# Ledger of designs, part 177: peptides against a protein of PDB entry 4GMN

Target 1, 375 residues: chain A of PDB entry 4GMN
Amino acid sequence: RYANITLLALVTLASIGTDFQETLVKGNQGSRESPISAADEEWNGFDDADGDAMDVDQKSSSGEDQEEDYEEIDVKEDDEDDDDDSITSEMQADMERVVGADGTDDGDLEDLPTLRELIQTAVPQLIRLSNLPIDSDESLTIQSHALSALNNISWTISCLEFANGENANIHNAWYPTAKKIWRKTILPILEADSADLKLATQVTSLAWAVARVLHGETPTDGNPHRKFISLYHSSKQQAGGNSNSIEEPEDPFQGLGVKCIGVVGSLAHDPAPIEVNREVGVFLVTLLRQSNNVPPAEIVEALNQLFDIYGDEELACDKEVFWKDGFLKHLEEFLPKMRTLTKGIDKRTQPELRTRADEALLNLGRFVQYKKKHA

## One batch from the design tools (peptide; made by RFdiffusion4, then SolubleMPNN)

Design b2_p20_3_s2 (from b2_p20_3, 14 letters changed)
Fold by OpenDDE base, seed 4:
Parts: sequence; C-alpha cells; structure tokens
Structure b2_p20_3_s2 (fold): chain B 375 residues (1-375), chain A 20 residues (1-20)
Amino acid sequence: as target 1 above (375 residues)
Amino acid sequence: MKLKLDERALEEGKYFRVKY
C-alpha cells in the first residue's frame, strides 16, 4: 500500500514535469502566431438542396425472434480519475500567467506557486527518495522513479532561457536545488560504481539536465567529468560484446554515449577549472579523431559541445586549451570526414539525425572559419 | 513574466523526458 502510493506520487510528479514542459512549448508557440486578423470569412450558409423523396415500398417478412431477458448487471465504474485534473489546471494557470504576461513585471516565484512547490517541496523529497538504501526491488523501483521525476523536472527547467538575466527568479530558486541534486543524488550514485546501466543512464540523463543550468559552476568535487568519461568508455565495451541484446535506442540521441558527452561538455564551460576543460576538450577531440568507430549522434553532440565551450575567444579556455592544445587543426582535419558521415545518413530512415548532422557540419565549417580569422 | 525558452534546450530536452 505505502509503496504503491509512493510510486503513484512519483509517476504523477514525473508526469507533472512532462506536462509542464508541453504547456511551456504550447504557450510559446501560441505567442508566435501573430493575430492573423480575423478576416470576415462570411460563413456561407448551407444551401437547403431539395433532395427528392423516392418512395421505395418493399416487403413483409415476419420472423418471431425470442426475447432472451439478459439482466443488465449495472457495473458502477468508480470514476477515480477526477483528482489528477486539479494539479494540471493549476500548472496550466501558472503557465498561462507566465506565457501570456507580455508585462515587464519581474514575476516572482510567488506568481508561480506550482513551480515553487516543485522546486521547494517536491525536489527535496525526490532527492531523499533517490538516496534510500537499496535493499529491495521496491527501494530500487522508488529510486528509479525518483530519478525519473528529478530528470523530467530538471530537463523542463533547463529549457528556460537563463542567459542575460532572463528568468533570474527561477534561476535563483533552482540553482541551489540543482547543486543539491548534484551533490546528494548524482555524485553518490556515480561513486557507488554500480554495473547497472539502467541506473547509469538515468543518473547521466539527470546529470545532463542539471549541468545544462549549472555549466562550469557544477561542483567539481571528486572529478565527475572523469567518471562520465569512464562511463562512456565502459558503455562502449559492454555494447561491443553483445551485438544482439542492446536494443539500439529508437532515438540515436537517447544513447548513454550521447548523454555522457552532453554532461561532460556542459561541465567544461567557463568558469570550469582549466584542467577539467582540457580533459573534456581532449576527450571530445579524440572522439572526432576516432569518428569511424563512433555513432553519428555522438559526433553531432561532441561537435555542438565543442562549439559551445570554445565559441568565445575572451574565455580563458580559448587561449589555455583550444589554441594551446591545437584543437583547430583537429577540427579542420575532421571537416571532410564529417561531410562523408553526414552524406552517409539516409534522410528517409533517419531524418532527425540527418538534419542535426547537416547543421553540425554547417556549424563546423563556420566555426573553423571563425577561429582561423581570430587566430 | 514571459518565460523565454531556449529553443535548442527544448529540442534536446523533448527526447530526455521519461514518458510513463
């Protein structure tokens, strides 16, 4: 009983995290539809066409079929579904207030009660549940659902713009909580050195969502970037042994390898320690050099991370890592390989992978030209 | 306050959500 209620609450919190993001997306799409002036499309009334009454008369037959009196057993469906709508309605109302307000009013988290309760009440409990001693299949299930809920909430929050002081109220509320997720949930799971690839995938997805907000301000205690690099390599060794049993994730971007690249890339952003940046940069550039043995989605992610990390020439990592370690040469040498790789992706069978690879190829050409101009 | 969304974050984040 208590386990089932806890699992239901964790599923509901994970659903809330998804629905919140969907509502954010819908609200932002609706705000890009400029009011197309309701041009008066005159509703041309349905013409009453006089369709003629053909009289066809036919015939008689009398079959006496027996009235078998089946007693209707009135199964009262207990409509238990009413309680889920209330939380979704409050979230929709919070989203409508946030998306619909064209006003310069610095919306405090006071104006976002659902988001406030997610950050201040739900997330601290999810952190607690993710840290339970694993002594049963029930405790493992609770941890998995708590990680899923933390993942969905963290990904949704990471979809907010925080650059240039945008959403600063939400950033300020989330930032200490994100650090708490990192220190209390992510690091302990990474330190437990579990062979559980499912748990590793869940914690890596969560780590990416958290690191997308914290960037180089992510706690560097215990060198987590090295743990994710090690996890990347370990995942490749396990996949290479059993060619038959890892269902390739339906989405090539859902792979543990992509998630590891996304995490370590995010961790390497300024103001990350230069040595952390270097180790990540060398890892990413090494993937490009070894691209014949690397999935295309991981190459796309590694390129995007390299562009984001080294896109600013004013950052210490540009001089101390990018130029010093000769990354431009490796990126330039990779251009013809990336063209071949991208052209090898079938647009019909993998349209998204092809689109993202075409974009990454375009950006690689631009990035190499940019860096050559600023050399 | 209009929540400005990071479009790239949205495109990436859509995939990493656990659907139940």
Scores: peptide ipSAE 0.245, ipTM 0.860, DockQ to the pose 0.795
Fold by OpenDDE base, seed 3:
Structure b2_p20_3_s2 (fold): chain B 375 residues (1-375), chain A 20 residues (1-20)
Amino acid sequence: as target 1 above (375 residues)
Amino acid sequence: MKLKLDERALEEGKYFRVKY
């Protein structure tokens, strides 16, 4: 009885994290759909030049139209009003305040009571539940659901802009909690060195969400970047040995390899220690050099991380790592390989992976040109 | 407050949510 209530509460908290992100997206879109009044710029018609296009005659064959009378199966849409009672009236009101208030008032987190309760009340309990001793299938289930809820909340918060002091109130409330998730949930699970790939995938997804906000301010205790690099390599060794259908995640970006790259890339941002930045940068550049054996999604992620880490020439890592370790040469040598890789992705079967690869290829060309001008 | 969203974070974040 208590277990079922706890599981329901964890599922609800995970749903809330999803729905909050969807409402943030909808609210940001609705603000772009202010109709720019189509000023009637009278598009002056281009002149009808007379081009005499030829007569080609070809004739023939009358294939018989078999009218197969497809009986219109009247699929009664049973409007199952799935009253997804997941969104509390308080959450909806907070989401409306977050999305709908054009007001420039630096509202304290006091104006976001649900987000406050998520960060201050729910997340500390989820951290506690994720750290329970695993002594039963029930405790394992509770840990998995607690990690899922922490993941969804952390990902949603990581979609907020925090650059240039944007959302500083939310950042200031989240920052100590994110460090607590890192130190209390992520590090203990990584230190347990579990062979459980499901648990490793869950904790790595959560670690990426947290590291996308903390960047180089993520706690460096115990060299977590090396643990994620080790996990990356271990995951490749396990996948190569079991020819059993580990269902490749339908989404190529959901792979543990992509998540490991995302985590270590985020950890390498300024103000990360230069040696952490170097070890991550060398890892990422090594993936590009070994690209023949690396999934395309991992290459896309590794490129994006390299652009974000080394995009600013004023950072110490530009001089002390990027230029000193000769990364520009490796990126330039990778350009023709990236063109081949991107062209090898079928637009029909993997449209998203192709789009993301086309973007990463474009950005790689721009980045190499940028760095050559600033050499 | 219009929460400014990181568009790249939104595009990436769509994938990493656990759907129930």
Scores: peptide ipSAE 0.241, ipTM 0.860, DockQ to the pose 0.767
Fold by OpenDDE base, seed 5:
Structure b2_p20_3_s2 (fold): chain B 375 residues (1-375), chain A 20 residues (1-20)
Amino acid sequence: as target 1 above (375 residues)
Amino acid sequence: MKLKLDERALEEGKYFRVKY
């Protein structure tokens, strides 16, 4: 009885975190009159000063359209109208207020009661439940559900802009709680050195969500970046053994490798210690050098993290790591490999991986050009 | 004023949500 009520409450908290994110996405999409094609998300780390548009003459080779008459398999979507009335009117009102709030700098969430209760009441209980002694299958299930709820809440909050003092009230309320999740949930699980890949994947997903808000202010106690780098390497050794799971085509971006890259990238941002930044930067650049043995999704994530970490030339890591360790040369040498990798992704079978790879290739070209001008 | 959302966070976050 208690276990079932606890599990239901944990599922409900995880759903609340999901629904909150979906409404944020819908609220943002309804604000853009035009679908920005994913191609128009230009990496904004370049100051607009040099408008020298390289006219890349895309010689349109007119390939003849062979109309292959694909028979429309009329898959009747059974509209199971699951009226998941899960979005409470209070959550929707809180989301509208979040989206509408002129950021008062006070960590006061008086106007955001649902978000306040999630941060102040739910998260401390989820932290407690994630730290239960594992002595039964029930305690393991409770831990997994508590991690899932923390993950969904943390990911949703990480979708808010916090740069330039935006959403400062939410940031100020979340920041101490995010540090508690890190110290009380993430670090103890990482220190337990469990061979459980499921638990490792859950904690790494949560760690990424938390680190995307804390960046280089993430607690460096016990060198967590090295633990995630070690986990990355360990995951590659284990995946090579079980080629026989006909697991459904897992989204290439859901892999533990991508999550590890996302965590360590986020941990390496300013004001991270220069040696933490260096160890992460060397890890990421090493993936590019070894790209023949690295999944394309991990290459895309490693590139994006490198752009975010080293996009600003005013940061200490630009001089002390990027230039000093010769990263530009490795990125330039990787450009032709990235073009080959991206062209090797089938647009029909992996459309999203192809889109993200085309964007990462474009951004890599721009990034290399930018860094060459500022050398 | 509409919240500036981290669009990359929104894209990445679609993947990392646990659906029940």
Scores: peptide ipSAE 0.236, ipTM 0.854, DockQ to the pose 0.747; fails the geometry check
Fold by OpenDDE base, seed 2:
Structure b2_p20_3_s2 (fold): chain B 375 residues (1-375), chain A 20 residues (1-20)
Amino acid sequence: as target 1 above (375 residues)
Amino acid sequence: MKLKLDERALEEGKYFRVKY
């Protein structure tokens, strides 16, 4: 009886975490219906001062390739209005306030009662449930559901803007809780050295969500970056040996390898210890050098993490790691391989992976050029 | 009920990357 109520509550909290995210996304999409051309997001890490627009000579080779008349299969979108009545009016109002806060509402967490209760009341219970002794399949199920609820809440909160003091009240409320999730949930599970790849995937997903907010301020106790690097390598060895392939997730970006890269990348940001940054940077650059045996999605993630870590030249890691360890040469040598890799992704079967690879290739070219200007 | 591990959070959280 108690276990079923606990499981139902955990399912409900995980759903609430997802519904919050959907509401955040809808709210941000409503503000994004101003078509800010995806061209004008100024990367503040590149000095935009020299407007030498690379004239990419779009030689319009008008190849008259034949209109094969693909019959428009009118897939009637049956708008099954699944009125998922799960979103409370209070949750909607909280998310509308978070999205609509154009810096004039000094709204305390007093104005975000649902989010406050999630952070202050729900998350501490989820942390407790994730730390129960595993002595039964029931306790393992409770842990898995608690991790899923923590994951959804943490990912949703990690989708809030916190740069430049935006959402500072939420950041200030979440930050100590995120550190508590890390120390009380993530680290103990990683230290248990479980051969359970499902549990490892859940904890790694949660770790990424938490590390996306904490970055280099994530607790370095026990060298968690090395544990995630080890988990990355161990996951590759297991996939190669047992024909019981853990079904690679249909989404290439949901793979444990991508999640490990995302975690360690996030952990390596300033103000991370330079040695943590170096070990992660060397790991990421090594993936690029060994790219023939690395899934494309992991290459895309590794590139994006390298850009995020080393985009700012004022950071100590730029001089002490990027330049000192010769990362620019490795990135430049990887450019032709990335072009080949990206071209090899079928746009029809893997449209997202192709789009993300095209973006990462573009950014790699720009990043290499930027770093050459500032050498 | 499969708890949907929020595949959307992972997708969307990647869209919140600053485009270089």
Scores: peptide ipSAE 0.053, ipTM 0.713, DockQ to the pose 0.113

Design b2_p20_3_s3 (from b2_p20_3, 12 letters changed)
Fold by OpenDDE base, seed 2:
Structure b2_p20_3_s3 (fold): chain B 375 residues (1-375), chain A 20 residues (1-20)
Amino acid sequence: as target 1 above (375 residues)
Amino acid sequence: MKLKLDEEALRQGRYWLVRY
């Protein structure tokens, strides 16, 4: 009984995360009747020029770990099928408020009660459930559903713009929670080094969602980038050895390899330690050099991550890694290969992969030209 | 202020959502 209620609640929380994303997408689409004509905007780099570095004065408040006695969530079985529409309506109202809010600087989610409850109430419980001792198929199922709910919430929040102080109230509320997910859910699962590729895929998806917000501020404890690089290589070895097709996900961008690249790419952004950035950058550039044995989707992701990491010339990683390790030469040498790879993708069978490869090829050409002008 | 959405995040995020 309790397990079924817990599983239902976890499915509901995961669904709420999807509905929230759909609401975000609808809210954004209603603003875009104008197709962005992919007009001839000269790609001038990624000028993160308006970096008012919010001097987050790290007042180390030694918060005593109060063992919060987790009261039993009395999930009332109110059998009313009407509750799904109500939550979606509240999330829509929260979204309309965030879209409407003139920036009163008070980082309180007072105006976003549903999002507040997701972050402050639901996520802590999901973290707890993801850390249950795995002693049964039931506990494994609970962990999987908790990871799915955390994934959906984290991905949805990562779809918000946080650059240039956008959505700062949400960022400020999410940031400590995202770090908590990383430390309490992601790291322990990665450290357990389970041969379970399903669990590895779930935790890697969640890790990417979290790392897309935390970037280089993601906790570096235990060198998580190396764990994801190791997982990338291990996943390739397992796919090659056992004719039990791990069903390659129907979507090439859902592969564990792509997710690993996305995580480590996100982890390598400023202010990541230069050593972390270098190890990731070398990994990504090595994928390009070995591209004959790398799925096209992973090449696309590796390119995008390289652009995002090294797009700003003012960052320490540009001088200390990109130029110092000669990445430009590798990108230039890869251009002809990328053209061949992209042309080899059938637009009829893989339209999305082809589109993203065409974009990545265009960006690679622009990026190489940009870096040559700024050499 | 309209929620600025990262379109690439949205494009990507749609793929990574677990649907039941």
Scores: peptide ipSAE 0.271, ipTM 0.885, DockQ to the pose 0.776
Fold by OpenDDE base, seed 1:
Structure b2_p20_3_s3 (fold): chain B 375 residues (1-375), chain A 20 residues (1-20)
Amino acid sequence: as target 1 above (375 residues)
Amino acid sequence: MKLKLDEEALRQGRYWLVRY
């Protein structure tokens, strides 16, 4: 009984995260009177906009880990199907308020009650459920659903812009929770050294969502970047040995390889330790050098991550890694290979992969030209 | 404040959602 209620609640939380993201997407599209042609996102380089680095006053409040004795929320079985429509309407209203308010007032999380409850109430419970001892098929199912809910929530929050102080209130509320997900959920699963590719895919998906917000501020304890690089290589060895169709995910961008690249790319952003950045940068450049044996979607992701990591010349990683390790030469040598790869993608069967490869090829040309001017 | 959305996040995120 309790397990079924818990599973239903976890499915509902995962669905809420999905509907929230869909509402964000619809709200953003509704605000675009004109379809911005994907051609007008010119990678302009890093604009020298004085990003006032948010002085996150690390008030090291030594919050003692109060083991908040999570009182058993006696989930009363109120069978009212009406709560799902109510929550979706509140989430839609929160999204409409958030997407529609042209106001200069940074609305506190008080103005976002659904998002507040999702971060402050739901996520801590999901972290707890993802950390249950695995002793039964039921505990495995609970963990999987808790990871799915955390994934959907974390991905939805990662769809918000946080650059240049945008959504600072949400960022400030999410940031400690995202670190808690990383330390309490992601790291323990990565340390368990499980051969379970399903679990590895779930945790890698969640890790990317979290790392897309935390970037180089993601906790470096236990060298998680090396674990994801190892997972990437292990996943390739398994795919090569068994001609059992692991159904290539219908979307080439859903593959565990793309996921691993996205995580380690996000982890390598400033202020990541230069050695972490170097190990990731060398990994990504090595994929480009070995591109004949790498799926096109992984090449697209590896390129995007390289642009994001090394787009800013003021960062320590530009001098200490990009220039020092000769990455420009590898990117320039890769241009003709990328043109061949992109042209080899059938627009009829894989239209999205082709579009994203055409964009990545364009950006690679621009990036190489940019870096050559700043050499 | 209009939540400025990361479009690349939206593009990637649509696929990463677990749907039941």
Scores: peptide ipSAE 0.223, ipTM 0.872, DockQ to the pose 0.762; fails the geometry check
Fold by OpenDDE base, seed 5:
Structure b2_p20_3_s3 (fold): chain B 375 residues (1-375), chain A 20 residues (1-20)
Amino acid sequence: as target 1 above (375 residues)
Amino acid sequence: MKLKLDEEALRQGRYWLVRY
């Protein structure tokens, strides 16, 4: 009885995190009159106004339009208006305020009562529940649901821009709580060295969400980057041995390997210690060098993390790691391999992976050119 | 002015949510 009420409350908190993120996504899309064609996200990391348009010779191969008559499978949307009244009018109003607020309101979370209660009341309880002694299947289920709720809340908050003092009120409220999640939930679970890949995947997903806000200010106690690198390698050893159906997640990005890359990439951002940055950078560059044995989604994530970490030449890591350790050469040598890898992804069966690989390939070309100009 | 959102977070975050 108490377990079922606790589980229901944890599911509800996880759903609130999901619904809040969906509201943020809808709110952002409704501000762009044009659908984000994946083509027009100019990587703003290079303010260099020298518009030397690389004339990519569009050899117009006139492929004949075979109009394959795709039969419209009339999927009757059964409009089961399940009015999931789960979102209170107060939660909706908070979500609308969070989408609509000009980042100039240095206002206290007074105007965001639901978000305040999530951060100040719910998250501390979720941290407590994630740290219960595991002595039963019930306690394991409670931990898993508490981690899921923390994951959804943390991911949703990480969708807010915090750069340049944007959302400073939310950032200031979240930052100490995010550090508490890291120290009280993530680190203890990582230190327990559990063979449970499900738990490892949950904690790694949560760690990424938290590290996307904390970046290089993530607590370095116990060298967490090395633990996630070790987890990455351990996950590969287990996948190679047992053809037992760990259901390959339908999304190639949901893999534990991608999550490990995302965490360690986020941990390596300035102001991370240069040796932490170096160990992560060497790990990521090593994945590119060994790309024949690395899933394409992990290569895409490793590239994106490398761009984010080393995109700014004013950062200490550019001189002390990127240039000093010769990363440009490895990226340049990887460029033809990335072209082959990207072209090998079937657009029909893996459209999202192909799109992200095409983007990462374009960005890799631009990044290599930029770094060559600034050598 | 709408909150500046981390668009990459929004793009990625849809995949990382636990749905029940």
Scores: peptide ipSAE 0.229, ipTM 0.872, DockQ to the pose 0.691
Fold by OpenDDE base, seed 3:
Structure b2_p20_3_s3 (fold): chain B 375 residues (1-375), chain A 20 residues (1-20)
Amino acid sequence: as target 1 above (375 residues)
Amino acid sequence: MKLKLDEEALRQGRYWLVRY
């Protein structure tokens, strides 16, 4: 009984994190539907150029298509109004306040009572549940669900803009909690050195969500970037040994390798220690050099992280790492390989991966040109 | 309050949610 209630509460908290993200996305889209005034720009008719009618022959093979009388099975759509009562009226009202157009007031978390309770009450319980001694399959299940709930909450919060003082109230409330998730949940699981790839994937996903907000202010205690680099390499060694179908995640970006790159990239941002930045930068550039054996999604993520880390020439890492360690040369040498890699992705079977690779290739060309002008 | 969203975060974040 208690376990089932705990699991239901954990699933509900994970769903709330998803629904909150969906509500944020819908609220941002509804603000772009300002009606583009139908300016009646006269569609000037394009001219009638004379293209020749080549005469391809009619050959007439008469296949007798048998009319198989498919009985229309009248599938009654039972409108099961699954009123998923998972969203309380208070949560819905809180989501509406978050998305609502009219509030110019710098609403404190006092105006976001559900988000406040999520951060202040739920997350501290999830941290406790994720740190329970594993003594049963039930405790493993509770840990996994607690990590999933923390993941969804942390990812949803990481979708908020925090640059230039945007959402500063939410940032200020989340920041100490994010550091607590890092120190109390993420680090202990990484230090336990578990061979469980599922657990490693869950904790790395959570670590990326947290590190996307904390960046270079993520606690450097125990050199966590080296732990994620080690996890990246260990995951590749395990995947190479078992030709058994580890179900490659349906999304190429869901891979543990991509998650490890995302975490270490986020950890390397200013004000990260220059040695942390260097070790991560060298790791990322090394992936580009070894790109023939690296999944395309990991290359895309490694490029994006390199652009984000080294995009600002005023940062100490530009002079002390990017220029000093000769990263521009490696990016220039990688540009033709990236063109080949991107062209090798099938647009029909992997449209998203192809789109993101085309974007990363475009950005790589721009970034190389930028750095050459600022040399 | 219009929460300003990081569009790149949203684009990436949709992949990282655990769905039940």
Scores: peptide ipSAE 0.255, ipTM 0.882, DockQ to the pose 0.746

